# Peptides against a protein of PDB entry 3T6J, part 216

Target 1, 375 residues: chain A of PDB entry 3T6J
Amino acid sequence: PIVESYIGFIESYRDPFGSRGEFEGFVAVVNKAMSAKFERLVASAEQLLKELPWPPTFEKDKFLTPDFTSLDVLTFAGSGIPAGINIPNYDDLRQTEGFKNVSLGNVLAVAYATQREKLTFLEEDDKDLYILWKGPSFDVQVGLHELLGHGSGKLFVQDEKGAFNFDQETVINPETGEQIQSWYRSGETWDSKFSTIASSYEECRAESVGLYLCLHPQVLEIFGFEGADAEDVIYVNWLNMVRAGLLALEFYTPEAFNWRQAHMQARFVILRVLLEAGEGLVTITPTTGSDGRPDARVRLDRSKIRSVGKPALERFLRRLQVLKSTGDVAGGRALYEGYATVTDAPPECFLTLRDTVLLRKESRKLIVQPNTRLE
Target 2, 372 residues: chain A of PDB entry 3T6J as posed
Amino acid sequence: PIVESYIGFIESYRDPFGSRGEFEGFVAVVNKAMSAKFERLVASAEQLLKELPWPPTFEKDKFLTPDFTSLDVLTFAGSGIPAGINIPNYDDLRQTEGFKNVSLGNVLAVAYREKLTFLEEDDKDLYILWKGPSFDVQVGLHALLGHGSGKLFVQDEKGAFNFDQETVINPETGEQIQSWYRSGETWDSKFSTIASSYEECRAESVGLYLCLHPQVLEIFGFEGADAEDVIYVNWLNMVRAGLLALEFYTPEAFNWRQAHMQARFVILRVLLEAGEGLVTITPTTGSDGRPDARVRLDRSKIRSVGKPALERFLRRLQVLKSTGDVAGGRALYEGYATVTDAPPECFLTLRDTVLLRKESRKLIVQPNTRLE

## One batch from the design tools (peptide; made by RFdiffusion4, then SolubleMPNN)

Design b2_p22_1_s1 (from b2_p22_1, 12 letters changed)
Fold by OpenDDE base, seed 4:
Structure b2_p22_1_s1 (fold): chain B 375 residues (1-375), chain A 22 residues (1-22)
Amino acid sequence: as target 1 above (375 residues)
Amino acid sequence: VEVDTRHGYTGVVPPVYPVVFE
C-alpha cells in the first residue's frame, strides 16, 4: 500500500485570529480508485478555473498542477478530522509554488451512515434520495472545495521592492468598474488582514465554488455521473448545503453573538445567500414533529438551482473573491458579517429555528481508528 | 488494502474541519 502522512502546525481554525496553526498529524493509505477520479479532476482544473465567476486577472497567473489523492486515514492526531485538505494554508505559496489536495475518504464514509428515521429537517420525499446520494455528492463537493475552492484565486500583492503582481493600469475591479485601489502589502497575509473572519470567509468561498462548479457537466462526468444521476447528485449536494446552513445554528451562540465553527458559519452564510435569491428556491418551514414538539423542513426547488441559485451564488462568489484579492477587509467584513448575522427577524426567525435545531440535535458521531488488512 | 473502521479507538472529533454535519 501507498502510505502518506503529514505533521506540523497546519490548521488555524482554533485560533480566533486565524493565524496560529494547531499541531496536527496523520497516517493514511492511498485509495487508488477514488484518487483516479481526483486525478481526472486535476486534469480538468485549469479549464474549470476559467468557469469561476471572476476575471482571469483575479485568478492565478499560472496554473500549477497540484496533487490530489484520496486517503483512508489510519490515525489522525488533532482536534478534528477533516474530510478534505488543501495545503499549504498560505495563499502566497499556493499561487506561486502550488498546493496539494487530499480527500479523507473514510472520514467521508462515516458521514454516509445515516438512518432515515433520524434524518432531520428534510421532506419525506427527499430522504431516500438524500441518503442515496449524500456520499457521492459530498465526494464531488470535497473535491471541488479543495482543488478549485481553496486552490483558486489570486491575491494582489505589492512586494517589498514595490512591484505589483498585477497591472495597475489595466486590471479592473468587476464590482466597481474601477482600477484596483487596494492590495496586500509586504508582510500582509489573508489571515493577518481578515483576522477573525478569515477562516470562515475562505471556507464559504470554497463551499460556494463547490456548489457553483458542481453544476458543470464535466465535473459530474469526472465523478462518473450522467443523466438523471448527475442531476440527483447536484440536487442532493445543494440540498445538503442548505440543510447544513440550518444545522449550523447549533454552532451559533446568541449570548455572545459569535460562531463557534468556521465551516458551519460558512454554510449558514450560503443558506442566507440562497434564501435572499428568493423565488421559491429555498424554503424553511417550521413544523410540528410527531412528538408534538417543534420541527422544521428545508425545501430546495431543484428546478430553480440553475435559474435562481446559480446566478445568486455567482454574484456572491465573485464578490467574495474580489474583496479577498484586493485585501478589502472593510468590504469583506461588511459582506460576510451581514450574511452571518443571526436574528429572529421574520420570515425565517433564525433564533427560533435555532431552538428547533437544538431540540432535534442528534448524538455526536464517534470516529474510530480503523484496522487494515491485506487481500 | 481494506480499511475496517468498525474496530479501534473511539474519538470525539469537534467540527473544526470540512465535514458534513447531520
Scores: peptide ipSAE 0.020, ipTM 0.481, DockQ to the pose 0.050; fails the geometry check
Fold by OpenDDE base, seed 1:
Structure b2_p22_1_s1 (fold): chain B 375 residues (1-375), chain A 22 residues (1-22)
Amino acid sequence: as target 1 above (375 residues)
Amino acid sequence: VEVDTRHGYTGVVPPVYPVVFE
């Protein structure tokens, strides 16, 4: 078997300022079959990057072919096991030196096992599709999230000598129609500028890239899905995201007005974006469970994903990227925190829904190191 | 170890998960 490992201060999700990495490490074995799919995705990455909803001037000038591998984890030391990894976490290095993508395949596989009777917040007629396609949709989403999410976008920089990595006279901000008015100065980084929202904001961008690009037929073909199967994978991926946005409320602390998990905050933001799109795309309905206690149902109209969902996500994702590229912290914070705000305002009444989510939450999941043998 | 599955997995993790290595 091919063995991979890493160790060090990697992820900064537990840092309130988003800059200090938590010490972690893992040992894993390469899953060759799944890695082959990701290699095909890498081979198409340069083309797929052009499908993202920002001008080429906001994308990396040079495509740096990354390494992408699916790993079956033998052991993981840290506070949590991620589904995927994109390293390094320094945007400047991602721009100039490249990056590595990793999918922790067996971690995802554990999540594939869903008991139908315990699957919360979905309509009964969606549960079977969800169970069937959750796994495949996860693979697609993680691949896109890591490779084309975290691996995309340009930061506008003025170096220590005053030189810009973009043409100030010709590059236009697609949101304002004006020339670029802000950028990163020498020594400034994504994390240093955006600080408390940096991690969650970036995860939101990456998740949005996944949802957006999973609509592209070429992406689904890479993963071996065509026709009705491809459409079901798309539907379940989007359905999973809006459901995750509801589940995310568990990780919000009303008393402190803060989020305790960056990815969950990101998913809630996406839910808010898709709810704002309206037109019956997403509906959350409070219900009463069989036990007589509060429950809820999330509905996603499949027929409106492309007509309503995609345009809404396109606009939002473009704004995320433009604000990131230009280092516009004020604008970025206003946008992101606006969608991340949790109130009890109608019609959603998210604080009330949070009570429902907490009532329906399942026991904490624990993973222990498995026994490994060679036969 | 707590798992961040990217998609908000809340299901029960089986006590034993078989993994096949190549």
Scores: peptide ipSAE 0.015, ipTM 0.498, DockQ to the pose 0.057; fails the geometry check
Fold by OpenDDE base, seed 2:
Structure b2_p22_1_s1 (fold): chain B 375 residues (1-375), chain A 22 residues (1-22)
Amino acid sequence: as target 1 above (375 residues)
Amino acid sequence: VEVDTRHGYTGVVPPVYPVVFE
């Protein structure tokens, strides 16, 4: 088998300022079969990047073909094991040198092991479909998230010599209709400027890219889904995201007005965006469980994903990217923290829902070193 | 190791995941 490994100070999620990496490492074996799917995605990446909802001027100037590999992890050292990885975590290097994408396949496989009776917050009619397509939809989401999420977008930079990597006279901000008024100066980075929101903001952007692009038939075809199956994968992917947004409340600390997990905060933000879209797209309904205690149900109207959800997500995702590209920290923080705010205001009453989420909380999933067999 | 998936989920998984090398 082909063995891959990495080690070092890589992910900065444990740093409140999103800058200092935590020491981590893994040893893994390449899953050739699953890697082939991601290779097809890579082959289409340049074209798919054009489908993102921002002008080409806000996208990378040159497409650098990345590597994408599915790995079965043998051992992982760190505070948490991710489903997917995009490295390096430096946007400038991503733009100039390229990047490597990794999907930890057996971690995903473990995550797919869901018992129907323990599946919370879904309508009964959705549970079987959810269980059936959670894995495949997750593969799609992870692929898009890493490759076209983290791998997309341009930072506007003025270098130490005063030169810009964009034409100041012709590039227009699609949100304002005006010329670009802010950018990254020499020495400024995504993490240094956006600091406390940088990690979660970027995860939110990447997740949004996944949801947005999974609607594209070419993407689903790459993963082998067509017709009704493709529509089910889309539905379950979006359903999983809105459910995740509700589950995310577990990781909010009301007393400190902060989030303890960047990905979960991102998922909650997306939920808020889709709820704001209205028109019956997403509904969260408090209920009473069979045990007589509080419960909740998340409903996603499949028929409104493209008509209501996509436009809402498009606008939001474009704003995320524009604010990121221009280094507009004030605007970015206002936007992101606005959606990340958790109150008990009607109709959602998120703080009350949080209590329900905590009540229905189950033991966290743990991955132990896998049993390996050589044939 | 705590699993950090892109989408939240709950529950307990088997402690050992078999990996077969061909």
Scores: peptide ipSAE 0.015, ipTM 0.483, DockQ to the pose 0.057
Fold by OpenDDE base, seed 5:
Structure b2_p22_1_s1 (fold): chain B 375 residues (1-375), chain A 22 residues (1-22)
Amino acid sequence: as target 1 above (375 residues)
Amino acid sequence: VEVDTRHGYTGVVPPVYPVVFE
């Protein structure tokens, strides 16, 4: 088998300022079968990037074809195992030198294993579909998240010599209708500039890309879905995201007004965006469990994903990208922290819902390194 | 090791997944 490994100070999720890397390493084996699916996605990436809701001027000037490999982890050292990886974690290098995408396949497999009776916050009618399509939809989401999420978007930069990587006279900010008024200066990076929100903001952008592009028939076809199956995969992917947004409340600390997990904060933000869209797209209903204690149900109207959800996500995702590209920290922080705010204001009463989430919390997932043998 | 997934960090510990290497 083909063996891959990496080691070093890589991920900065544990740094409050999003800059200092945590020491991490893994050894893994290439899953050739699953890698082939991601290779098909890579082959379509350049075209799919054009489907993203920002002008070409806000996209990378030249698409650098990355490697995308599915890996089965043999050993992992770190505080947590991700489902997917996009490296390097330097946006400037991603744009000039390229990047590599990795899906940790056997980690995903562990994530798929949820018992029906332990599946919280879903309607009974959705549970079977959710269980059936959770895995496939997750594969789609991870692929899009890593490749077209983290792998998309241009940073406007002024180099040390004062030269710009964009035409200041012709490039227009689609949100303001004006010329570009801010950019990254020499020595400034995404992480250094956006600091405390950088990681979560980027994860939110990547997750949003996944939801947005999973609606594209070509994407579903790449993963082998068509017809009713494709629609179910879309539905479950979106349903999973809104559910995750609710589950995310576990990782919020009200006393400190702080989030403890970047990805979960991102998912909560997306939930807020989709709730704001209204029109019955997403509904969170407090209920009473079989034990007589508080529970909740998340409902997603599949018929409104394209008509209500997509436009809402499109607008939000474009704003995320524009603010990122222009290095507009003030605007970006205002937007993101606005959606990331957790209060007990009606109608959602998120702090109350958080109590319900904590009440329904199940055992923490743990991955244990397996024994290996030759067969 | 904690798993960073879309499903969160809660739920019953899943059974061992047998990985087959190709």
Scores: peptide ipSAE 0.009, ipTM 0.494, DockQ to the pose 0.056

Design b2_p22_1_s2 (from b2_p22_1, 12 letters changed)
Fold by OpenDDE base, seed 2:
Structure b2_p22_1_s2 (fold): chain B 375 residues (1-375), chain A 22 residues (1-22)
Amino acid sequence: as target 1 above (375 residues)
Amino acid sequence: VEVDTGHGLTGVVPPVYPVVFE
């Protein structure tokens, strides 16, 4: 077996300013079969980056071929176990030196063990499909999220010598139609500029990349899905995301007007974007459960994913990237916090829905460190 | 350890998956 490990101050999710890493470490074994799928994704990455909804001038100048491996975790030390990892967590280094991607396969497997009777907020007709394709759709989403999400986009920089890594005269901001008006100065980083929203904003961008690119036939083919199966994987991936956006309300603290988990905040933002798109794409309906207590149902119109969902996500994702590239903290904060705001305004009444989410909250899944035995 | 799968926490005790070392 191939053993991989890492240790150190790596993830900054618990730092309110997104700068200080939390101590983390793991030992894992390579899953060769799943890693082969990610290798194919890596081989297509340069081409797939061109499918992202921003001009080439906002993408990395040079594609740096990363490593991507699926790992089965033997031991993990930290506050939480991610489904995927993209390191290093420095955008400048990702841009200039490259990166490594990891999928924690057995962590995903734990997430797959959903009992149908405990599956909340889905229509009955969607439950079996969701259970069937949750795992495969997660593999797709994690792969895209790490490799083409975190691994994409350019930061506009002026170095200590005053040189720009972009042509100030010819590069146009696609949102404004004007020349680039802002950039990162020497010593400024993504985390230092965007601070309190940096982690969640980046996760939102990465998740959005996953949803957007999973619509591409080449991506689905890489993962071995064609025809009806491919469409089901797409549907379940999007359905899972909108459901996650509802579940995210658990991690909002109304009294403090803050979010306690960056990924969940990101998923709520995506839900808000897709709800704003309208046209029946996403519907959240309060219901009464069989127990007589409040419940809810999330509906995603499969036929509207490409016609309504994709254009909405395209516009949003482009805005995220443009604001990130230009270091426009004011614009980025206004956009992101706008979608991250939780109120009880109709029609959604998110604060009321939060009560329902809390009422239907499932027990925490605990991953127990596996024992390894030599046969 | 809390698992961040992005799909919410389900109350099911995860099955112990035997890691088969190849």
Scores: peptide ipSAE 0.008, ipTM 0.497, DockQ to the pose 0.054; fails the geometry check
Fold by OpenDDE base, seed 4:
Structure b2_p22_1_s2 (fold): chain B 375 residues (1-375), chain A 22 residues (1-22)
Amino acid sequence: as target 1 above (375 residues)
Amino acid sequence: VEVDTGHGLTGVVPPVYPVVFE
């Protein structure tokens, strides 16, 4: 077996300023079969990057073919275990030196197992489909999230010598129609500029890339899905994200007006974007459970994913990228915090829904180190 | 509420299943 290890101060999710890495490490074995799927995705990455909703001038100047490996984790030491990893975490290094992608396959596989009776907030008609396709849809989402999410986009930089990595005269901001007015100066990084929102914002961008690109038949084909199966995978992927946005409320602390988990905050933001799109794309309906206590149902109109959802996500994702590329912290914060705000305003009444989410909360699972054997 | 592992870091995730070496 091929063994991979990973150790160091890497993820900054526990730093309120998003800058200081937490010490973590893992030992894993390469899953060759699953890695082959991601290799096919890598082979298409250059073309798929062009499908992202920003001009090439906002994408990396040079495509650097990354490594993408599916790993079965033997042990993980840290405050949390990821489903996927894209490293290094410095965007400047990603665009100049390259990056590596990892999917923690066995972590995902365990997460796929869901008991139907415990599956909350879905319509009954969606539960079986969700259970069936949650795993495959997650594989797609993780692959896209890491490779084309975290692995995409360019930071506009002025180096120490005053040189720009973009043509100031010709590059146009697609949102404003104007020349680029802001960039990263020497010593400035994504994390240093965007600080408290950097981690969640980036996760939101990466998740949005996953949702957006999973709509492309080529992506689904790479993962072995065609026809009705491909459509079901798409539907479940989007449904999962919408549901996750509701579940995310668990990680919001109203008294402190803050989020405790960056990815969940990101998923809530995406939910808000898709709700804002309107037209019946997403509906959250408070209900009464069989126990007579509050419950809720999330509905996603499959027929409106491409017609309503995609355009909404496209616009949002482009804005995220443009603001990131230009280092526009004020604009980025305004956009992101706007969608991340949790109020009890109708029609959603998210604070009330949060009470429902908490009421339906299950006990957290524990991480258990697996056994290994040779066959 | 099911805690979705999704992508990236989660505080608590399901246990990892046994790995078989080939």
Scores: peptide ipSAE 0.014, ipTM 0.511, DockQ to the pose 0.059; fails the geometry check
Fold by OpenDDE base, seed 5:
Structure b2_p22_1_s2 (fold): chain B 375 residues (1-375), chain A 22 residues (1-22)
Amino acid sequence: as target 1 above (375 residues)
Amino acid sequence: VEVDTGHGLTGVVPPVYPVVFE
């Protein structure tokens, strides 16, 4: 078997300033069959990057073909095990030298296991569909998130010699209609500049890319979905995201006004964006469970994903990218923290919903070291 | 080890599937 490993100070999620990496490592075996699916996505990546909702001037000048491998984890040492990885975690290196994408296949397989009776916050009519397509939709989302999410977008930089990596006279900010007014200076990085919001903001951008591009027929074809199956995968992927946005409230601490998990904060932000779109796209309804205690239901109108959801996400995603590219920390923070704010204001009453989420919380998830056998 | 799957820490997750080499 082909063995992959990494070790070192990699993920910065535990650093309040988003800069210092946690020491972690893994040993894994390549899943050749699953890797082949991601290689098809890589082959289409250059074309799919053009479908992202920002001008080519805000995309990387040269497409650097990455590796994308599905891995079965043998051992993992760290505070948390991800479903996917994009490394290195340095945007400057990603832009100039390239990157590697990894899907942790057996971790995803564990995530696919859901007991219907324990599935919270979904309508009964959606539960069977959700269970059926959660796995396939995760494969799509993780692939897009890592490859075209983390792997996309240009940072505008002025180097130590004063040279720009963009034409200051011709590049226009699509949000303002003006020339570029801000950029990264020598020594500035994404993490150093955006600091406390950097990790969650980037995860939000990557998740949004996944939702946005999963609507493209070519993406679904790459993963082997056509017709009604493709539409179901889309629906379940979006449904999973809005549900995750509700579940995210578990990771918010009201007393400290802070988030404890970057990805979950990102998913809450996306939920807020889709709720703001209105028109009945997303509805969260407080209910009473069979036990007589508070419950809730998340509804996503399938028929409005393309007509209402896509345009809302497009505008939001473009704004995320433009603010990232230009190093506009003030604008980026205002936008992101605005959507990440948790209040008890009607109609959503998110703090009240948080109580419901906590009430319905089950046992903490645990991953146990697998056994390896030679046959 | 906790898994970041977008579902929080709710529910019991079975152990990672064994890897079989043929």
Scores: peptide ipSAE 0.008, ipTM 0.496, DockQ to the pose 0.056
Fold by OpenDDE base, seed 1:
Structure b2_p22_1_s2 (fold): chain B 375 residues (1-375), chain A 22 residues (1-22)
Amino acid sequence: as target 1 above (375 residues)
Amino acid sequence: VEVDTGHGLTGVVPPVYPVVFE
């Protein structure tokens, strides 16, 4: 077997300032079959990057072909086990030296073990489809999230000598129609500038890339989905995201007005974006469970994903990227915190929904280190 | 260890996840 490992101060999610890494380490074995799918995705990455909703001037000048591997984790030391990893976490290094992607395949598999009767917040008609396709859709989402999410976009930089990595005269901000007015200075990083929102903002961008690009036929083909299966994978991926946005409320602390998990905050933001799109794309309906206690249902209109959802996500994702590229912290914070705000305002009444989410919360899953056996 | 799959999947995970090495 091919063994991979990493160790060090890697993820900064536990740092309120997004700068200090937590010490982590893993030992894993390569899943060759799944890795082959990700290799095909890598082979198409340069072309798929062109499908992202920003001008080429906001994309990396040169695509650096990354490694992408599916890993079955034997041991993981840290506060949490991710589903996917893109390293290094330094945008400057990603742009100049490249990056590596991994999918923790057996971590995803653990997530798939949901009993139908325990599946919360979905319509009955969606449950079987969700159970069937959540695994495959996760593979697609993780692949896109890591490779084309975290692996995409350019930071505009002025170096110590005053030189720009972009043409100030010709590059136009697609949101304003004006020349670029802000950039990263020497010594400034994504994390240092965006600080408290950096991690969650980046996760939101990456998740949005996943949702956006999963609509592309080539992506689905790479993962082996065609026809009705491809459409079901798309639907379940989007459905999973909007459901996750609701579940995210568990990780919000109203008293402190803060989020305790960056990815869940990101998913809530995406939910808010898709709700704002309106037109019946996403509906959250408070209900009463069979036990007589509060419940809720999330509905996603499949027929409106492309017509309503995609344009909304396109605009949002472009804005995220433009603000990131230009180092516009004020604009980025205003945008992101606006969508990340949790209130009890109608019609959604998110604080009330949070109570429902907490009420329906299942026990925390514990992952135990596996044993390997020779059969 | 908490798994951040980001999909809010809660449930009982079998204590042993067999990784079949082919």
Scores: peptide ipSAE 0.007, ipTM 0.495, DockQ to the pose 0.054

